# Peptides against a protein of PDB entry 3ZOQ, part 54

Target 1, 223 residues: chain A of PDB entry 3ZOQ
Amino acid sequence: QLLQDSWWNQLKEEFEKPYYQELREMLKREYAEQTIYPDSRDIFNALHYTSYDDVKVVILGQDPYHGPGQAQGLSFSVKPGVKQPPSLKNIFLELQQDIGCSIPNHGSLVSWAKQGVLLLNTVLTVRRGQANSHKGKGWERLTDRIIDVLSERERPVIFILWGRHAQMKKERIDTSKHFIIESTHPSPFSARNGFFGSRPFSRANAYLEKMGEAPIDWCIKDL

## One batch from the design tools (peptide; aimed at target 1 Q62 K83 H185 P188)

Design b2_p27_2_s4 (made by RFdiffusion4, then SolubleMPNN; from b2_p27_2, 12 letters changed)
Fold by OpenDDE base, seed 4:
Structure b2_p27_2_s4 (fold): chain B 223 residues (1-223), chain A 27 residues (1-27)
Amino acid sequence: as target 1 above (223 residues)
Amino acid sequence: SAELEAELERAEANLAKGVFDPDYNYQ
C-alpha cells in the first residue's frame, strides 16, 4: 500500500541547506567504504510510514541498531526474524504489564508507525558495530527541525522521552500544546530505575482519548 | 556512491511526492 507523507512541506528547506548536502556527501562515502545501517532505502522510513499530519505520538531513539539485519529506519524496531534487543524486550515487558499485550514473536514496530507513532532516531545512520559513529554529522540538525515543526503544529502531539538523551529535546517542545511522557530508558541498565511501571502506552492512549483521537493499538500481532 | 546518490534522490523525491516508495519492500 502507498503510504502518504506531508514532510516535504515541512522539511524541503533543510534539504537545500549546506549542512544536509555535506551530510549527504559523507553518507555517500560511508556507504561506499563500509557497512552502514539501516539500508540506504530505509533511512527515512519513520517519515514514510508516519506523515507529518498523521503523527499522534513520537518515540525518540538515539541512533539505529548497529548489528546485521536489525535496523529498519524506525527507533527501537527490528526487522522480523531478528532477535529482540534487550531494550526492545523491556519495552514489550512494560507493554504487557501496562495494557496486557502478549509479547510478540518479532520486534517490528511498523504497526505502531502505521497508526501515527513516529519512531524517530535523532541520528538516522550508524556504522556496523559502532554505536553513535554518525553523531554530530548533521542528522541532529534535521531531526531537531522535525521536532520543531511538530512542536509548531496546532494539533497536539504526545512525546515519549525515554532517558536523558531524548529528554534533552524537551526544551524544543511547546508543552502548552503538547504532552510529554518521561521515564528512564528501557535499557537493562536503567529500566528498573523508572521505566518499568511508567505505563507510557496507557498514558499515551489516555491523552489521545482526552483529545478526541483514536487510541493506538499497541498490541503487536505475531507474524 | 552512485547507487546511494540515486537512492537518496529517490527517497527525497518520494518525500516531495508525499508518498512511500511502492517499488521497495520496507518490511
Scores: peptide ipSAE 0.322, ipTM 0.755, DockQ to the pose 0.021
OpenDDE base, seeds 1, 2, 3, 5: peptide ipSAE 0.127, 0.292, 0.313, 0.141; ipTM 0.698, 0.738, 0.742, 0.623

Design b2_p27_3_s1 (made by RFdiffusion4, then SolubleMPNN; its pose is not in this set)
Fold by OpenDDE base, seed 4:
Structure b2_p27_3_s1 (fold): chain B 223 residues (1-223), chain A 27 residues (1-27)
Amino acid sequence: as target 1 above (223 residues)
Amino acid sequence: DEAKRLAEIEEEEAKFNAELDAFYAAS
């Protein structure tokens, strides 16, 4: 099957729907005819690293990085060995100021994913050099369903919503049950307008501790 | 109001995309 059992049970019906079949056919053509990111095997890495039941925190992104060797199927995360994009650098700056973590020498957030941080883009593929090229092709319907089934989960989730795009999803989240951390986007264009000083990492851990759950070890080891 | 919100979202997306494009061009 396409996904691990916990996610498959939540999403299997989506994959049988016409919209996803059309998306799949589109992707087959795209991957065959041009360079698409991430690698087709990495599209669902966010769901692979973080099971439905293990999700503690969700960080929403737009779509994958569209440069070579960067996207690894996790929002904001880049493969080791590549330069950190500006927004990611700002994320690490806030991490340092928030809870004192050192700036890692790489941009991989896999360690977060393995601890229950679902690093989900709303659109899961992109053409090289063409941001949002796969917007409106069906991914949003699937990722909306991902948010929905998490919202329906009894065990609370913390949603970190950076920027207006991510904050659009707030209406899909049961705030009587789940927690929302909002700020401006970490982009250099907006970070000084609210992202810096928002302390999303300590706040997320505060919620987790209040829930009686283990906090996230946000500090990332050098590779 | 909804149109304005949509425009703000699109502006944010455009700025983020421009950030990445500039980053890649400089690399």
Scores: peptide ipSAE 0.346, ipTM 0.858, DockQ to the pose 0.930
OpenDDE base, seeds 1, 2, 3, 5: peptide ipSAE 0.324, 0.259, 0.199, 0.334; ipTM 0.848, 0.823, 0.772, 0.862

Design b2_p27_3_s2 (made by RFdiffusion4, then SolubleMPNN; its pose is not in this set)
Fold by OpenDDE base, seed 4:
Structure b2_p27_3_s2 (fold): chain B 223 residues (1-223), chain A 27 residues (1-27)
Amino acid sequence: as target 1 above (223 residues)
Amino acid sequence: MEEELKKEIEEEEELFNKALEEFYAAS
C-alpha cells in the first residue's frame, strides 16, 4: 500500500527496516492462508484518510475487530451495515451526552477520519475470531513510530487515550506541545468507571479552538 | 514496563476482548 507523501516521508525508514519486512512477509502468508481483517487494502486506512499534516486528534485502539465485515482499518469503527459493538455504542452514548449528537444508524467513523481524527490501532491486522493474534509481530513498532513522529510535529495534536493500553503511549508524547485526554475505556466493563462523563469530544474541540483550529464535527449523519 | 501497569493493560485487553466475545455470542 502506498501512503500519502506526508506519511511516507515520516515512515519510509521504518518500511526499510528488517522488522517491517518480516512483518510484511508474515502478513502475506497470513492473508493467503487465513482470514485476516481488515481487507489488505484497508490496513492503512487511518493514514489514508488522515494525512500526517492533517492530524488534529488521535484516538488509539487495540487491534481490528475480528468478526466478518467489521474492520475497516479505523479504530473502533465498523463498516456501514454492521451492528455496533458495545464499546462503539458507548462512544456514541458519550457523544450524545457530551455534545448532543444523535446516535447514528451505523458505526462508521470515516467522517471523523476525514476531518483529521487519526483512528489508529496499535496493531493493524487480526485473524478472524482471534483477538490479538497479530500482537507482537511488528505493528507496535511501526505504530509507536507513528506516535513518535506526531509527537515531534510542531503543530499540536490532541491524543485521546481511553484505557491503560492507550495511556501507556503517553510517555512517547511531548506534553509540552500536545494535549492529552485520558479516561477509562469505553468498554462496558470500564465505561462507568470514568469514560462516561469524560466528555472527550467537547474537550478536544475546546483544545482545537484554543489552538485556533476548526473544531471537529463529531456528529455522524445517518446513511 | 512496570509489572503493575503491565498487568492492568493485560486485564483491560482481556476484558475488552471478553466484551466482544459476549457481543458475538449474543449476535
Scores: peptide ipSAE 0.353, ipTM 0.862, DockQ to the pose 0.739
OpenDDE base, seeds 1, 2, 3, 5: peptide ipSAE 0.029, 0.216, 0.316, 0.027; ipTM 0.661, 0.792, 0.845, 0.620

Design b2_p27_3_s3 (made by RFdiffusion4, then SolubleMPNN; its pose is not in this set)
Fold by OpenDDE base, seed 1:
Structure b2_p27_3_s3 (fold): chain B 223 residues (1-223), chain A 27 residues (1-27)
Amino acid sequence: as target 1 above (223 residues)
Amino acid sequence: SEKELLEKIKKEEELFNKELEEFYAAS
């Protein structure tokens, strides 16, 4: 999969490293022998929709949804026509309470990605019905590098870190330069413990305004 | 501690996974 120039320049060295070559070989076997999500052409959708230079906000997820037709290479996002998972529903509930957006009739976050919201999972592939099945296979090293090169970028980035898994990435982020918005995870198991009321969307836009950048239109139109 | 953090991360991952499993089972 070819990346646009801005990401290629930042990540080309990673693709030449043994860990990534081994990951690619593993993925070739997995896609041939198993049902893997997302579609192989969608693995890097987060990077396809949001160039390195255009990143304004980063939202970190764990790994792709492992049900049929759900994952589209963007964290928390599901393809149109797919029932919204609980965490995504809670994201939209917070969006509504935060800035008054209506709850969309679909779960695609592509509109965010196109505006500079990097919807990055830590692990970019998964076996059908087997959450975290591709954990520890090399993706984490690549996605850590993605965080690193963004942290090294001169223009500030806003990192939205929901839950402890995402928050562990703070050590890789230059907090003197970049902004971090932290809360509990939007999962029903944790959302009431801090996610609801955290107002990540308005806070992100507030930082963007301080930077003199256009805010994100977080509201998602129905399809 | 780092150990405690890793345990918390693991628990969150497990809960999130369980959330999805229940969601898929109910759908």
Scores: peptide ipSAE 0.362, ipTM 0.860, DockQ to the pose 0.869
OpenDDE base, seeds 2, 3, 4, 5: peptide ipSAE 0.030, 0.041, 0.025, 0.307; ipTM 0.436, 0.540, 0.550, 0.820

Design b2_p27_3_s4 (made by RFdiffusion4, then SolubleMPNN; its pose is not in this set)
Fold by OpenDDE base, seed 3:
Structure b2_p27_3_s4 (fold): chain B 223 residues (1-223), chain A 27 residues (1-27)
Amino acid sequence: as target 1 above (223 residues)
Amino acid sequence: MKEEEERKIKEEEEKFNAELDAFYAAE
């Protein structure tokens, strides 16, 4: 529940706004009456693992996986022991082709988050079996603010924008300071149209090195 | 222009949702 001080300082004003209070009330009812993912304690895991100051890379997702035991509060990530969804499998395929990483035996991206990769969904909750069920309820306004405060940050950020949904946020990013890596979505429906071969991982590290920052170790070890 | 982009975004979301539905059905 409690955010790190760095994020709280950036977002505290949002939490006082009516839209967020309405969102909170909605979520309170949803979690009480229905099965909602992720666990309420995991909603802000992306911010918990990656502080405002430690963000190096942002990867935007749509909304959490809506199946049992999957959502981890991180975009594209699944809890250990959970079968990897197709898009995640394609992410690992590109990772292998891009920088030679082995395909991990799990789908947890926590190791990325701990290194400064903000794995942020645009919408942070979902009803079981009902994709986008919490779309338009206030999350987008908060996550837009997250993008805004990162864009306003002096230290550069790398935004990886897979698919058109994520690419909508490009207008909010100050490209005079920040870098954007764009491609089609890793979904099997679109991966062959630009995601495969886009080499987002090596490109991100190239930008980090140019900025004098440590690169991300994208390779994920087996559990 | 804006409406067309919104339509394409919606289609992308629907495709992603269909991907997940197929994934769950195959379990």
Scores: peptide ipSAE 0.422, ipTM 0.874, DockQ to the pose 0.781
OpenDDE base, seeds 1, 2, 4, 5: peptide ipSAE 0.351, 0.035, 0.351, 0.029; ipTM 0.853, 0.524, 0.852, 0.555

Design b2_p27_4 (made by RFdiffusion4)
Pose (drawn by RFdiffusion4):
Structure b2_p27_4 (pose): chain A 223 residues (1-223), chain P 27 residues (1-27)
Amino acid sequence: as target 1 above (223 residues)
Amino acid sequence: AEEEAEDALAEEEEESAIAELNEHLEE
């Protein structure tokens, strides 16, 4: 068993399939022979921090950060102590305009994950310095199933889909129950074309309050 | 044609994001 019960009860059949076993064998070799991020112990951190039952909001990313000391097994977040990349700086600028939070002295979003924000990348590993190097190796098949089981959940889930790749997942989400907040990506190329001013954080909290759920405290505290 | 334009824009944005991340790591 690789995940806590709430998730394992939804996903155990996927981990038994040939594609996962092939992916696992490739990763055992690659972690021993080269530099793979995030650290192997951290691959499933988004699901460890945010159980299936506790998921309030899902923020979809693509692949992990490919530099030393960055990836935590969470979308968009970085380990405390490293520089915040441009897209993450833009997420904090939008958070400041929307909610009013000060800019933090670190980029870790673990506080969000502990409050029910699932920071799910669609690809969970990467070779150092080589973006998208683990594309098509089997992670998409698993993360599509993670999206499927969240879409099947009775209690509604709020999906925040930034950019074109994340928006492609709308087909897998049952919008008769679930909420979608979508905009352009926070990358500097596209942030001033819709992401800025989109107010995703207060909009997510409004959906939660309508359902009688506690809102997310989005502000990140300095370390 | 519309779908091709959207895909070309998305490709440009992906390349730009990778380049900006690499430059940020080199600082």

Design b2_p27_4_s1 (made by RFdiffusion4, then SolubleMPNN; from b2_p27_4, 15 letters changed)
Fold by OpenDDE base, seed 1:
Structure b2_p27_4_s1 (fold): chain B 223 residues (1-223), chain A 27 residues (1-27)
Amino acid sequence: as target 1 above (223 residues)
Amino acid sequence: MEEEEERELEKKEREAEIAALEKALAE
């Protein structure tokens, strides 16, 4: 099967639907004809690192980084050895201001994913050098379903929604059951308008503690 | 010769990528 059991049980019906079959065929053509990111084995890394039952926090991104060697299937995350993109740098600056973590010498957020932070992009692939090139091709329907099944989960989830695009998904989230942390996007164009000082990391941990769950260790060690 | 070698390498990389994708998307 494509995914681990916990996600497969939630999503197996989606993979049988025509829209996903069409998406799959589109991706085959794209990977054959274009340079597509991330690596095909990394497309579902967010779901591989964080099981359905282990999700504590969700951080939504739009689509993968479109430069060589950057995307690793996790929103905002870059592979070790890759320069930190501006938005990621701002995320780490807020992390430092919020809870005192040092700025790591790499941009990999895998340690978050392993602790239950689902780093989900709404679109899971992109053409080299062409942001949003796979928008509207079927990924959004699948990732909407991911949000839906998490919203339906009895155990509460914390959704961190940076910027308008992510915040548009709020209508799919049962806010009577789940927690929402909203601010402007960490992009240099918007970070000073509300992202900086929003303290999403300490706020997320405060909710986790209130729920009786272990907090996330947001601090990232150097490699 | 260099262009031909590059084209052959690109072709092999694309084929490997397609195979990897088929495996990654396999139900």
Scores: peptide ipSAE 0.105, ipTM 0.661, DockQ to the pose 0.017
OpenDDE base, seeds 2, 3, 4, 5: peptide ipSAE 0.007, 0.025, 0.022, 0.024; ipTM 0.379, 0.551, 0.585, 0.511; seed 4 fails the geometry check

Design b2_p27_4_s2 (made by RFdiffusion4, then SolubleMPNN; from b2_p27_4, 17 letters changed)
Fold by OpenDDE base, seed 5:
Structure b2_p27_4_s2 (fold): chain B 223 residues (1-223), chain A 27 residues (1-27)
Amino acid sequence: as target 1 above (223 residues)
Amino acid sequence: MEKAKEEELAKEEERAREAALAAAEAE
C-alpha cells in the first residue's frame, strides 16, 4: 500500500532493495496460502495514521496479534469488539493510575496514532496462531530504518520502550536529541516488576510540554 | 556478554508474551 509522502521520502530507498523485494514476494505467497494478520491493507497502518513529521511518541511492539480479528496494524492495539489482551489491559490500568483515564470498553489505540503516537511493531505480519512466524524475514531491517530516520530527525521524539525486546533498539536512538522512557513489559509476567508505576503517559506529556509541543490526550473514549 | 544477556532476556519476554496471548485466546 502507498505511504504518505513524508514516509515515502524517508523509506523509498528501502523498498527498492533486494531484501524488501524478497519480503514482498514472501508475503504474497503467505497471504495467498495462509491466514496472515493483519489484513494486507492494514500492514502499514502505523505509518498511515502517523506521518514522519507528525511523530511525537513511538511505542515499539514485537509482532501483531495472531488471533482472528485482533491485529489492526498498530502495536498493542486490537480492533473494536475484540477482547482486550492481558498486556493491553495492563496498559490501561497503568493509564488509569498514571493520569486518571477510565478503562475504555474497547482496545483500539487509533486515537493515539492520530495524535502522533507511532504504534510500531518490529515485525509487521504474522501467521494465524504462530507468534513470530515472520521473524527474520526482512521486516526488522525496514523497521530498524524507521527508527533510524526518526533518530536522525532534528525535531525530538519520545521512545517508550517496554521490555528488553524494545530496549534492544536503544542503541539506534540518539539520546542527545531524543528521550527514552523505559520499563518492564506490560505483560502479566513482568508488569509488577516495573511497568506498573512507571507512569509513561504523564512522563511523555511532560517531555512534550518541555519541547513546546501539545501533549497527547491519552484517554480513550468508549465506542 | 551484555548483549548476550539482553538477547536472553528478550527471548524470555517473547515466550511470556506468547503464553499470555495463548491464554487470552483460550478464554
Scores: peptide ipSAE 0.149, ipTM 0.777, DockQ to the pose 0.569
OpenDDE base, seeds 1, 2, 3, 4: peptide ipSAE 0.026, 0.032, 0.028, 0.040; ipTM 0.597, 0.599, 0.601, 0.639; seed 4 fails the geometry check

Design b2_p27_4_s3 (made by RFdiffusion4, then SolubleMPNN; from b2_p27_4, 15 letters changed)
Fold by OpenDDE base, seed 1:
Structure b2_p27_4_s3 (fold): chain B 223 residues (1-223), chain A 27 residues (1-27)
Amino acid sequence: as target 1 above (223 residues)
Amino acid sequence: MEEEEERRRAEEEERARIEALAKAEAE
């Protein structure tokens, strides 16, 4: 897939590496033989919506939703018309409590992406009904590189790291330049243990303000 | 070291399970 110029400049060398070539070949087989999500054209939507230079905030997810019509290439986000997954519902609950946003009637986070929120999964594809089925196939190396090049950027980035998996990426982030917001995962199994009340949205905007940048409009309008 | 790596893997698997379950509940 063609990437935006800013990302291409940062990642072009990765696409020539053997691991990515192997990943690509694997994906070709997977998409041919299995039902894979998201749509192949949506795999890099996070990078399509948010250029390298425009990244203000990063929200890390694990891998795409594995149900029909759900995944749209953005972490935690679902296509319009799709029932909001439990974790996403909790995200919106925290958003409401944090900054007073209404709960939207859909689960698309595209409006965040367009404002500079990189909604990045560490693994960018999944088999239908098989969560994390493409773990360890090469995506993590690419997405680690994405984190690395953002960490290397002079202009600060805010990393929102929900749960242990995302927090493991903290070691790749230069905390002398970049800001980290950590809490438990928004999952129903962990949200009450620290995610609720963590106020990641207002905290992110506070950092943006301190940096002299425009805050994110986190409130999502109904469709 | 090895114990830390095993712990990490276990935590990742547990998270994957929890998240998978949460996603499945939306289906």
Scores: peptide ipSAE 0.106, ipTM 0.637, DockQ to the pose 0.275
OpenDDE base, seeds 2, 3, 4, 5: peptide ipSAE 0.073, 0.091, 0.104, 0.089; ipTM 0.630, 0.631, 0.642, 0.634

Design b2_p27_4_s4 (made by RFdiffusion4, then SolubleMPNN; from b2_p27_4, 14 letters changed)
Fold by OpenDDE base, seed 3:
Structure b2_p27_4_s4 (fold): chain B 223 residues (1-223), chain A 27 residues (1-27)
Amino acid sequence: as target 1 above (223 residues)
Amino acid sequence: MEEEKEKELEEKEEKEAIAAYEKALAE
């Protein structure tokens, strides 16, 4: 499926490069021979839901959930009916404490994406049960370019960088134009070391208001 | 029964894999 015109204009050169062609060929083999997540049609869902021009906030993840039916092409998000992973549960806990939202009965963050929250993983595919199995295969170069073109955009972006992996991308972000919200990762193994109480949602909205933009409605309705 | 046990095993393995994933994310 074709990317939105705004993203295509920004990324078309990447798709012609050898690294991406090699990645594509690798993925063809992987999807044919292995169980790969997300569904191939959902790989670029983050870009499908949020156009280049509509990006207000970026939340970086590592790679997709590797369990059946979980990944939907959005960082931290799971399909409705899927049990919320621990990190996502903590995200909702912080959301509740930060701005008073109720904890939703599902884990889909599509409503965020539709409002301009780019839920981008740095690696966009994974083998079933094998975290980071597609690390170093070319996705990082493409997603780095996504970060770069957003950094180069005149209209400011808010980057939410949870954990060291995401924070390593800070060097690619022009902080003279864009805003960074950093904390430890929402993982149960790190959330109490800074994620809880970091109030990323209200802080993001504060920046949006400062820029004269509509805030994100972070509260998620039950299905 | 075999199908149910297999499903339970898969669910357990998935849970463990998620736990390992979450641990790695914290690093």
Scores: peptide ipSAE 0.502, ipTM 0.826, DockQ to the pose 0.033
OpenDDE base, seeds 1, 2, 4, 5: peptide ipSAE 0.018, 0.475, 0.020, 0.484; ipTM 0.568, 0.812, 0.603, 0.813

Design b2_p27_5 (made by RFdiffusion4)
Pose (drawn by RFdiffusion4):
Structure b2_p27_5 (pose): chain A 223 residues (1-223), chain P 27 residues (1-27)
Amino acid sequence: as target 1 above (223 residues)
Amino acid sequence: SEQEELDEEERERNEEERERIYAEEES
């Protein structure tokens, strides 16, 4: 068993399939022979921090950061102590305009994960310095199933879909129950074309309040 | 200290590469 019960009860059948076994064998070799991010112990951190039952909001990313000391097994977040990349700086600028939070002295979003924000990348590993290097190796098949089981959940889930690749997942989400907040990506190329001013954080909290759920405290505290 | 500076330079190059990818993807 690789995950806590709430998730294992939804995903155990996927981990038994040939594609996962092939992916696991490729990763055992690559972690031994080269530099793979995030650290192997951290691959499933988004699901460790945020159980299936506790998921309030999902922020979909693509692949992990590919530099040393960055990826934590969470979408968009970085380990404390490393420089915040441009897209993450833009996320904090939008958070400041929307909610009013000060800009933090680190980029870790673990506080969000502990409050029910699933920071799910669609690809969970990457070779150092080589973006998208683990594309098509089997992670998409698993993360599509993660999206499926969340879409099947009775209690509604708020999905935040930034950019074109994340928006492609709308087809897998049952919008008769679930909420979608979508905009352009926070990358500097596209942040001033819709992401800025979109107010995703207060909009997510409004959906939660309508359902009688506690809102997320989005502000990140300095370390 | 030298290794920390090399890691920062590598992160800066990676950030620039990623922004080029996003420019292609979001265009």

Design b2_p27_5_s1 (made by RFdiffusion4, then SolubleMPNN; from b2_p27_5, 15 letters changed)
Fold by OpenDDE base, seed 5:
Structure b2_p27_5_s1 (fold): chain B 223 residues (1-223), chain A 27 residues (1-27)
Amino acid sequence: as target 1 above (223 residues)
Amino acid sequence: MEKEKEEEEEREEIDKRLEEIFEKEES
């Protein structure tokens, strides 16, 4: 897919590497032979909505939702009209408790992405009904590079790392420059063990204000 | 390797729990 110039400049070397070429060929076969999510044009939506220079916050996910019509190329986000998955519901519950936002009638986080919240999954595609089916196919190397180039940026970034999978990426983040907000995952399995009450949204905005940047409007309007 | 295994187990638990809840809510 065509990327914004700012991301292209950071990632162009990756696209020339054998691993990415192999990934691309794999994806061509997968999309031809299987039902793959998200739509191929939406794979890089996180980078499309949020340029390299505009990234203020990063929220890491694992891989896309594997149900029909759900994934839109943004971590935790679902297309309008799609029922909110449990983790997303908990995210909105924490949002409400943290900063008083109402629960939106949809699950699209595009408004966050447009404000500089990079909603990045570590794996960017999935087979229908098969969670993590594209793990270890090359996406992680690319998304690790995305984290690396953000870590190398002089302008600070806030990384929100929910759960151990996301927290594994902490070693790639220069904590002398960047801020990390960690908690348990928003899933019903782990949310009560630290996610609820972690107040990631207000904390992120506090860091942004400290840096002299505009805070994120985390509240999502109904559609 | 152990860390990767632990994380994979956590992921599986998260995914399983999410799927179960999601299916129940859709019924």
Scores: peptide ipSAE 0.028, ipTM 0.643, DockQ to the pose 0.041
OpenDDE base, seeds 1, 2, 3, 4: peptide ipSAE 0.008, 0.026, 0.008, 0.028; ipTM 0.393, 0.634, 0.390, 0.645; seed 3 fails the geometry check

Design b2_p27_5_s2 (made by RFdiffusion4, then SolubleMPNN; from b2_p27_5, 16 letters changed)
Fold by OpenDDE base, seed 5:
Structure b2_p27_5_s2 (fold): chain B 223 residues (1-223), chain A 27 residues (1-27)
Amino acid sequence: as target 1 above (223 residues)
Amino acid sequence: MEAEKEAEKEQEEIDKELEEIFKKEES
C-alpha cells in the first residue's frame, strides 16, 4: 500500500525497522492462511483518507471489527449495509444530543475521515472472530509513532480519547500544543458513566474555531 | 500497571460486545 507523501515522510523510517518487517511477514502468512480483517488493501485507510498535514482530530480505537464485511480500516466505522454496532450507535446518540445531527442509516464514518478526522486503531488487523488476535505483533509500535509525529507537529491536533485504552496514549501527547477530549468509552458497558453528555463533537469544533480552522461537519448523510 | 489492568477490563467488555455481533452475523 502506498501512503500519501505527508505520511510517508513521517513514517518511512518505521517501515525499514525490523519490527515492521516481521509484522509484514506475519501479516502475509495470516492473510494467506486464514480470514483477516480488514481487506489487506484497506489496512491503512485511516492514513489514506486523512493526510498527516490534514489531520485536525484523532479518534483512537483498539482493533478492527472481526465480523464479515464490517471493518473498513477506520476506527469505529463499518461499511455501508452493516448493522451499526452498539458502540457506534451510542456515538450517534451522543452526536444527536450534542449538536442535533440525525442518526444515519449506515455506519460509515468516511465523511469524517475526509474532513481531517483520523480514525486510527492502535492495532490495524484482526483474525475473523478473534478480537485482539494481532495485539502485540508490531502495530502498536507503528501507531504509537503516528501519535508521536502528530504530537510533534506544530499545528495543533485535537485528540478524542474514549475509554482507558485510548487514554493510555495521553502520555505521548504534548498538551502544551494539542487538545485532549476524554471520556468513558461509547460501549454500552461504559457510555452511561461519562460518554453520554461529554459533547466531544461540539467541543472539538470549539477548539478548531479557536485555532482559526474550519470546523468538522460531523453530521452524516444517509446513503 | 493499574491503568493497564483497568484498560484490559474495559477491553474485555468491548470484546464481548464484538463477539456477540460476530455470532449473530455468522448464524
Scores: peptide ipSAE 0.027, ipTM 0.617, DockQ to the pose 0.061
OpenDDE base, seeds 1, 2, 3, 4: peptide ipSAE 0.008, 0.027, 0.026, 0.209; ipTM 0.359, 0.537, 0.533, 0.794; seed 4 fails the geometry check

